# Designs tried in a protein design run: peptides against a protein of PDB entry 4N78. Part 49

Target 1, 186 residues: chain A of PDB entry 4N78
Amino acid sequence: HFQVICRLLGYQGIAVVMEELLKVVKSLLQGTILQYVKTLMEVMPKICRLPRHEYGSPGILEFFHHQLKDIVEYAELKTVCFQNLREVGNAILFCLLIEQSLSLEEVCDLLHAAPFQNILPRVHVKEGERLDAKMKRLESKYAPLHLVPLIERLGTPQQIAIAREGDLLTKERLCCGLSMFEVILT
Target 2, 155 residues: chain B of PDB entry 4N78
Amino acid sequence: MAELQMLLEEEIPGGRRALFDSYTNLERVADYCENNYIQSADKQRALEETKAYTTQSLASVAYLINTLANNVLQMLDIQASQLRRMESSINHISQTVDIHKEKVARREIGILTTNKNTSRTHKIIAPANLERPVRYIRKPIDYTILDDIGHGVKW

## One batch from the design tools (peptide; made by RFdiffusion4, then SolubleMPNN)

Design b1_p11_6_s1 (from b1_p11_6, 4 letters changed)
Fold by OpenDDE base, seed 2:
Structure b1_p11_6_s1 (fold): chain B 186 residues (1-186), chain C 155 residues (1-155), chain A 11 residues (1-11)
Amino acid sequence: as target 1 above (186 residues)
Amino acid sequence: as target 2 above (155 residues)
Amino acid sequence: SPVLPTFEPPP
């Protein structure tokens, strides 16, 4: 599903969605969540010591429940604050999944374009094969597929320019060294 | 343009009219030959005259048809060439616009990105193409994201 | 020899 979304939106659409999500997240974090956190910090017991181990796990739980009773009973925390946190979580998850899907798509595009761009994959050399000979063979095999040189020889100046720009755009992808999700976490 | 216009407005219509006129004339010639043969005391002479007219008529019609056909073919070739040029122009514009849009989109999304700390970069080996001087430093391509996808081949 | 494109019917 996310792959389809990435394909449909493209870079521009993804950018718009990400920007809006960032705005929403920022608004939630700086608004309601911050206020709730501040309030919680104010009402938190100043001294919450670990109860004696003698009370056992049930007693300890009861102790903490008692100490945090007012906080736990704060209805707005459970409803509004948690809802906002869920929204933030969903937004983050969405961003992550979009980036992952986009990266996969980009990598696939790069792989598909590689034979046409004079990019050879790392070849596994089987035992007994000379790496150099294999590479030369591959180079010779794919040489006719190099699109830009072909167009440079046969195309019009305008076609050559477009081909070069297209080649550059194909090579320069986000997955090559850029991350959106890291910005979101930041 | 001038050649196409001449073909469309003068040569082809003219050729069509000529063929039509020839058809009418052929009918007259046929009638003449028939009557001449019946009325002539010298049947052999009349027959030879008919043969001459028949040969001339056939040659003339063949010429007219051939000329018209060639003009039509020429017209079609010119039109096809014009269409191809238009198509090429449209394609060029379309591609230019698409590239521009893509560049804009990439700039926009690029603002939302930061550099990855890439620990593992798989170097793709591109042989030096003598015909294509490397004008720019290629960015390293990382395919590691696909390592866990597919038939489980860990690179 | 170029065939005459014009056909002239007899009088």
Scores: peptide ipSAE 0.027, ipTM 0.600, DockQ to the pose 0.005
Fold by OpenDDE base, seed 1:
Structure b1_p11_6_s1 (fold): chain B 186 residues (1-186), chain C 155 residues (1-155), chain A 11 residues (1-11)
Amino acid sequence: as target 1 above (186 residues)
Amino acid sequence: as target 2 above (155 residues)
Amino acid sequence: SPVLPTFEPPP
């Protein structure tokens, strides 16, 4: 599903969606969640001393339950705050999945473009074959497919310019060095 | 353009008119040959004359049709060439627009990206064999150039 | 181009 979304939206559509999601996340974090965190910090017992180990696990649990009773009983925390956190989580997950899907698509595009851009596939050398000879054969085989040099020889100046720009755009992909998700996490 | 205009406005219409005139003339020639054959005391001579006119008429019509046909073909070739040029121009514009749109889109998404911390993966000791590193010159797309553009969108 | 004689209408 995310692959289809990436294909349909393209870079621009993805950017728009990501920007809107970031706005929503920011709004949730700076608004409701921040308010709840502040409220929680205010109601947090100032002295939450680790209960003495002597109380055992049940006693410690009861102690913390008692200390956090006001927080646990804060009904708005369970309903509104957790829902907002879930929304934030979903948004982040969505962004991650989009980025992953986009990266896969970009890699596929790069792989498909490789023969046309003088990028040779990794040669599996069988036993007894010289790597150099095989590489030369591959180079010779794919040489006619090098699009930019071909157009530079046969094309009009306009076609050459377009081909060069297209080649550059094909080579420069987000997956090569950029991460959207890292920006979201910052 | 001048050649196409001459074909469309002068040569082809002229050829059509010539064929029409030829039709009228052929009818006259036919009537003449018929009357001449009926009235002539020397029917053999009249027949030979009719044969001569028939041959001439056929040759004339064939010439007119051939000339007209060639002019029409030439016209169509010129028009086809013009259409091809237009198509090429449209394609060029379309490609330019697409590239531009893609650049804009990439700028937009680029604002949402940061450089991956290339963990210096340990120097994979390149085996001595110069596998021509497919220079994926991962030139870090210096998107820092885009950083300067992003400051201006005061939303 | 052999100018095929235009059919001069018989007089």
Scores: peptide ipSAE 0.026, ipTM 0.594, DockQ to the pose 0.005; fails the geometry check
Fold by OpenDDE base, seed 3:
Structure b1_p11_6_s1 (fold): chain B 186 residues (1-186), chain C 155 residues (1-155), chain A 11 residues (1-11)
Amino acid sequence: as target 1 above (186 residues)
Amino acid sequence: as target 2 above (155 residues)
Amino acid sequence: SPVLPTFEPPP
């Protein structure tokens, strides 16, 4: 589903969706969640001393439950705050999955374009074969597929310009060095 | 353009008219040959004359059809060439627009991105040996690093 | 170009 969304929206559509999601997340964090956090901080017991270890784990849990009873019983926390946190979480997950799907599509595009851009696969040298001979053979095999040199030789100046620009756009991908998710986390 | 116009307005219509006129003439020749054969005392001579007219008529019609066909083919070739040129122009414009749209889209999404902390890819130390003509060994972009990005999704 | 023999109808 995310791959289909990435294909349908393209870079521009993804950018618009991500911007809107960031706005929504920011609004939730700075608005409702912040208000709840402030309210919770006000209701938090000022003196939460660690109960004596002598009460054991159940007693300590009961103590903390009692101290936080007002917070746990805060009905708006369970209904509204948790829903907002879920929405934020879903938005973040959506962004992550979109980025991953986009990266996969970009990798596939790069792999498909590689033979036409003088990008040769790493030759696994089997024992006894000269790496140089295999590389030369591969270079010779793929040389006719190099699109930009071919168009430079046979094409019009306009076609050459388009081919060069297309080649550059094909090589420059987000997956090579850029992350959207890191921006969302900051 | 002048050649196409000449073909459309003069040569092809002229050839069609010539062929139509030839049909009328052939009917007259056929009538003549029939009457000549019936009226002639020398049937052999009349037959030979009819054969001569038949051969000439067939040659004439064949020539007219061939000329007309060649003119039509030439017209179609010129039109096809014009259409190909138009298509090429449209494709060029379309590609230019697509590239522009892609650049704009990439700028927009680029604002939402930060550089990945590329772990210090070991400086591919260019082997120091200066002497061998630096075959631009285009460093194969090892896209295998991207293989790990897909591993979270168990296919 | 072989001149198309103009079939002149016999007189």
Scores: peptide ipSAE 0.029, ipTM 0.592, DockQ to the pose 0.005
Fold by OpenDDE base, seed 5:
Parts: sequence; structure tokens; C-alpha cells
Structure b1_p11_6_s1 (fold): chain B 186 residues (1-186), chain C 155 residues (1-155), chain A 11 residues (1-11)
Amino acid sequence: as target 1 above (186 residues)
Amino acid sequence: as target 2 above (155 residues)
Amino acid sequence: SPVLPTFEPPP
């Protein structure tokens, strides 16, 4: 589903969606959630020490449950605050999944373009084969597919310009070194 | 352009007129042959003359049709070439626009990106000091502070 | 080019 969304929206659509999600997250964090957090901080136990690890997981859980029992049971937290937190979480997850799907699509595009851009696959040398000879064979095999040089030889000046720009756009992808998700986390 | 104009304005219309004139002429020839055969005492000779005229007429019409057809084909080839040139121009514009749109889109999404950081393995550091067991202290919480916040149920 | 003889109708 996310792959289809990425294909349909493209870079422009994804950018718009991400911007709107960031606005929503910001609004939730600065609005209702912030107010609840401030209120909860006022009523929070002033002293909450870490229990000894010897109590084990059940004992530690019971300790924190007891300390926060009244807060957790507060109806408004369950109905409003926790729902808003879930919305924030869902938005973050959505952004992550979109980025992952986009990255996969970009990688596929790069792989498909590679033969046309003088990018040769890693070759495994079998026993008895020379790496250099194999590489030369591959180079010769794919040389006719190099799009930009081909167009430079046969195309009009306008076609050459478009080919060069297209080549650059094909090579420059987010998956090569950029992350949107890291921006969301900061 | 000059060749196309000549074909459209002179050669093709001229060829069509020639064919039309040929039709009229063929009708006259047919009438002549029919009358000649009826009136001639030598029917065999009249028949041979008719055959000769028929052969000549067929050859002439074939020539006219062939000439006209070639001119029409040439015209169509020139027009097809012109259309291909127009198509090429449109494609160039379309590609330029698409590239521009892509660049704009990439700028917009680029603003939302940062450099990928190397995956930092979160090292869980165990606390150095074991704290003494603390007695459970339950303090009453006043929730009235939340009454003015959100759409919660007023207690 | 063989042009169809314009046969004038015989008198």
C-alpha cells in the first residue's frame, strides 16, 4: 500500500503530505498534550526512585503501576491525551513507512538505470577467470547502452541537454544519503 | 515547402482534372467504337480498331492514375515529415516541463531531509549504584487542575 | 506520355 502511495504521489505529493503531518504533530504536541503534561507534572510524585533490579520485572512493574495508578486511571487521560499521543505515534510511523517505501522505489530506479549510466554490477569471479577480463567483457557489452554518450553522438543539442539533466536527476536520490525521518525525530 | 505547395496547388489538382477529362474522352471513344462497329461493313476491322483504342485508353488511364498516386504519396510523405517535426518539438517542450517540475518537487522534499547518520547502537548502561528498596508512598492527586483542559468529563 | 487521344466525334 505504501509503495502504491509513493508511486502515485511522487516527490511533490510526498513532500506535501509530510509537511502537513508535521504541522499536525506540532499542533498536537504544543496544544492538548503539552497542557496535560504540564498538569500531570504538577501532580506527579516528587520522588520516584528506581526500584532495585532484584525485584524482577513483575515487582518493578508493580512499583511503577502503584506510583502512577491514580494518573493512569484518570478518565481524561485515556480519552483525550492518550488518543492524541496515539495520533502522534501514527503520524510518525506513517512518515517512517513512507520514507522506507520511497527508498525502496528509488533503489529500484537506480538499479534499472545502472546499465544505462555506466554502472556495472559487482561481478563474482569464478575459478579460472580473470577479473580484468570479465570486467572488460562487461564494459564492452554494456557500452552501447550508455545513454548520455549515445545521445551526445546522435542527438540534437536540445536532446543532449535533456539527457544530461535526466541523468543527473536519475543519479541524485534521497536514498543515497538523505533521511526525512531523522528530521521528524529532531 | 515549395514542393508541397506545388503538389497541392498544381500537380494533384491537375492530375484530377486530367482524369476527369479522360473519363469524358473515354465515353466519346466508347460511343465512337460502338457506332463504328454498327456502321462498318467490315466488322472485324472495326473490332480491331476498338481493341486498339481500348488498349491505348487503358494505358493512358493507368499512366494518369500512377502519376496522380505518386504525387499524392509524395504529398503525404512531406506532411508526415512535418508532423514528425512538430511532434519532436512538442516532446521537447514536454520533457523540459517535466524536468522542471521534478526539480521543483525535489527542492520541496529536500527541505524535509537531512544527512543520514550512521546507526548508533544504543548502549544500555547499567546504573552503578543499587538503590535501597523504597516504601510505596501513595499521595492523593487532585485532578481538578485538569477540569479546564480539553473535552474530558467533568467530575 | 501517352495521352488519351481526344477523339473529336467523327463528323
Scores: peptide ipSAE 0.028, ipTM 0.606, DockQ to the pose 0.004

Design b1_p11_6_s2 (from b1_p11_6, 5 letters changed)
Fold by OpenDDE base, seed 3:
Structure b1_p11_6_s2 (fold): chain B 186 residues (1-186), chain C 155 residues (1-155), chain A 11 residues (1-11)
Amino acid sequence: as target 1 above (186 residues)
Amino acid sequence: as target 2 above (155 residues)
Amino acid sequence: SPKLPMFEPPP
């Protein structure tokens, strides 16, 4: 599903969606969640001393439960906070999955374009074959597929310009060195 | 443009008219030959004359048809060439627009991105032997690093 | 005699 979304939206559509999601997340964090956090901080017991070890594990647990009872009750009663956190989580996951899907698509595009861009696959040298000879054979095999040189030789100046620009756009992908998710986390 | 105009307005209509005229003339020739054969005392001579007219008529019609056909073919070739040029122009514009849209889109999404901290550990091993123009063995971009990203959730 | 268009040989 995310692959289809990536294909449908393209870079521009993805950018728009992510920007809107970021706005929503920011709004949730700065608005509702912040208010709940502030309220919880006000209700938090001012003096949470570690109970003496003498009460044992059950006594300590009961002590903490009693001290946090109001917080737990408040949190349970105010399910809206958890819903908002869930929404934020879903938004983050959505962004992550979109980025992953986009990266996969870009990699596939790069792989498909490679033979046309003078990018040769790594050749496994079988025992006894000279790497150089195999590379030369591959170069010779794929040489006719090099699109930009071919168009430079046979095409009009306008076609050459378009081919060069297209080649550049094909080579320059986000997956090569850019991350959207890191920006979302900062 | 001038050649196409001449073909469309003068040569092809002229050729069609010539063929139509030839049809009417052929009917007259046929009538003449029939009457001549019936009225002639020398049937052999009349037959030879009819053969001559037939040969001439066939040759003339063949010529007219061939000329007209060539003119039509020439017209079609010119029109096809014009259409190809128009198509090329439209394609160029379309591609230019698409490239522009893509650039804009990439700028927009680029604002939402940061550089991946790739540990610079890959020492670009400068090939030691500077001197011989080692054919730019473009180091194949190893995209295999990304192979592990797709393993988990078959979405 | 009906004047058939003379077969002008192509130039």
Scores: peptide ipSAE 0.032, ipTM 0.619, DockQ to the pose 0.005
Fold by OpenDDE base, seed 4:
Structure b1_p11_6_s2 (fold): chain B 186 residues (1-186), chain C 155 residues (1-155), chain A 11 residues (1-11)
Amino acid sequence: as target 1 above (186 residues)
Amino acid sequence: as target 2 above (155 residues)
Amino acid sequence: SPKLPMFEPPP
């Protein structure tokens, strides 16, 4: 489904959706969640010492549960704050999934374009074949498919310009060095 | 353009008119041949004359049809060439627009991207003193309680 | 005699 969404929206649509999601997340974080965090900080016990390891994980958990009892019993925290946190989480997950789907699509596009862009696939050298010979064979096989050189030879100046721009756009993908998700986490 | 116009407005209509006129003339020739054969005392001569007219008529019609057909074919070739040129122009415009749209879209999404910092995950140097894993008897946390909450949207 | 146009082969 995310792949279909990515295909349907394209870069522009994805950008718009991501921007809106970021706005929503920002509004939630700066608004309701911040208020709850401030409230929680006010009610947080001033002295919460790490219980001795001797109490084991359950004892430690119970200790913290007791120390945070007032926080846990805060009804609004369970309803509104956790819901907002879930929304933020869902938004983050959505962004992650969109980015992953987009990356997959971009990788596929790059793979499909590779033969036309003088990008040779990594050749698994079988034990008996010389790497150099195989590479030369592949180069020879794909040489006629090099689109930009072909158009430069046969095309009009306008076609050449378009081909070069198209080639550049095809090569420059987000998956090669850019992450949207890191911006969201920031 | 001038050649196509000449074909469409003059040559092809002219050829069609010529064929129509030829039809009318053929009727006259046929009538003449019929009457001549009936009235002529020398039927062999009349027949030979009719054969000559028939051959001439056939040749004339064949010529007119061939000329018209060639003109039509030429017209179609010119039109096909024009269509190809138009298609090329449209494709060029379409590609230019698509590239522009893509550039705009990429700029927009680019604002939302940062360079993948290969954060060298600082090897959390596990403190060398691996404190002997105190045999934490991991009580199996029965996560089955969470099974009811996660409506796994089968994506 | 009705004059039929002479067959002129295309140039």
Scores: peptide ipSAE 0.028, ipTM 0.641, DockQ to the pose 0.005
Fold by OpenDDE base, seed 5:
Structure b1_p11_6_s2 (fold): chain B 186 residues (1-186), chain C 155 residues (1-155), chain A 11 residues (1-11)
Amino acid sequence: as target 1 above (186 residues)
Amino acid sequence: as target 2 above (155 residues)
Amino acid sequence: SPKLPMFEPPP
């Protein structure tokens, strides 16, 4: 599903969706969640000392549960704040999945373009074959497919310019060095 | 343009008229040959003359048809060439627009991206200045990411 | 272009 979405939206559509999601996330974080966090900070016990280790793990847990009882029992926190956090989580997850799907599509595009861009696949050498000979054979096989050099020889200046730009756009993809998800996390 | 116009307005219509006139002329020649043969005391000479006219007539008609056909073909070739040029122009514009749209789209999405940390030390240093041109770190394209997709063809 | 004489009927 995400792959289809990526294909349909393209870079622009994905950008728009992600921008809107970021706005939603920002709105949730700076608005409702922030308000709840502030409220929670107000109700947090002013003095929460670490219980003595002698109380054991259950006692310590009970102590913290008691200290945070008002927070845990805060009904609005459970219903509204947690729901908003879920929404934020879903949005983040959605962005992650979109990015992953986009990366896969980009890699596929790169693979499809590779024969036309003088990018040779890694050669598996079978027993008895020389790597160099195989590489030369592959180079010779794909040489006629090198689009930019072909157009540079046969095309008009305008066609050459378009071919070069197209080649550049084909080679330069987000998966080569950019991450959207890291921006979302920041 | 001038050549196409001449073909459309002068040469082809002229050729068609010439063929029509040729038909009328052929009828006259046929009548002449018939009458000449009937009236001539030397039937052999009249026959030879008729043969000569027939050969000439056939040659003339063939020439007219060939000329007209060649003019029509030339017209079509010129039109086809014009159409190809127009198509090429449209394609060029379309490609230019598409490239432009793609560049705009990439700029838009680029704002939402940061450079992948190539350094093993995962310190997410948020680049303070969002305005830094996203330097494409040209890493070698790792196609191994597709190994887990489908039949895992290791290239 | 060999001007094939336009077939003009003899007068």
Scores: peptide ipSAE 0.029, ipTM 0.623, DockQ to the pose 0.005
Fold by OpenDDE base, seed 2:
Structure b1_p11_6_s2 (fold): chain B 186 residues (1-186), chain C 155 residues (1-155), chain A 11 residues (1-11)
Amino acid sequence: as target 1 above (186 residues)
Amino acid sequence: as target 2 above (155 residues)
Amino acid sequence: SPKLPMFEPPP
């Protein structure tokens, strides 16, 4: 599903969606969540001393439950704050999944374009074959597929310019050195 | 442009008219030959004259048809060439616009990105295409990230 | 005699 979304939106659409999600997340964090956190900090017992170990696990639980009773009973915290946190989590997850899907798409594009861009796959040398001979064979095999040199030879100046620009755009991808998700986490 | 106009406005219509006129004339010739043969005391001479007219008529019609056909073909070739030029121009514009849009989109999304702390993995040395003068020494794109995603690497 | 247009040879 996310792959389809990435294909449908393209780079521009993805950028717009991510920007809007970041705005929403920021708004939620700086607004409602911050307010709830502040309120919680105010109502937190200043002195939550560890109950004596003698009370056992049930007693300790009851003690903490009692100390946090006001917080637990704060119905608005459970409903509104947790919902907002859930929304934030979903947004982050969504961004992550979009980035992953986009990266996969970009990788596929790079792989598909490689034969046309003078990018030879790393050859697994089977035992007994000379690496050099195999590389030469591959070079010879793919040489006719090199699109930019072909167009440079046969095309008009305008076509050559477009081909070069297209080649550059094909080679340059986010997955090669850029991360969007790291920005979201910061 | 002038040639196409001449073909459309003068040569082809003229050829069509000539062919039509030829048709009318052929009917007259046929009538003449028939009457001449019936009325002539020398049937052999009349027959030879009819043969001559028939040959001439066939040759004339063949010529007219051939000329007209060639003119039509020429017209179509010119039009096809014009259409190809237009198509090429449109394609060029379309591609330019698409590239521009893509560049804009990439800039926009690029603002939302940060550099991956890529460990110093080996510079994929793009084979120095010797012939490209513009050494855009752009930062080597590390494709090593792709090593794990392809079907072929059965590790 | 109906004058068939003479085949003017293409110039």
Scores: peptide ipSAE 0.029, ipTM 0.630, DockQ to the pose 0.005

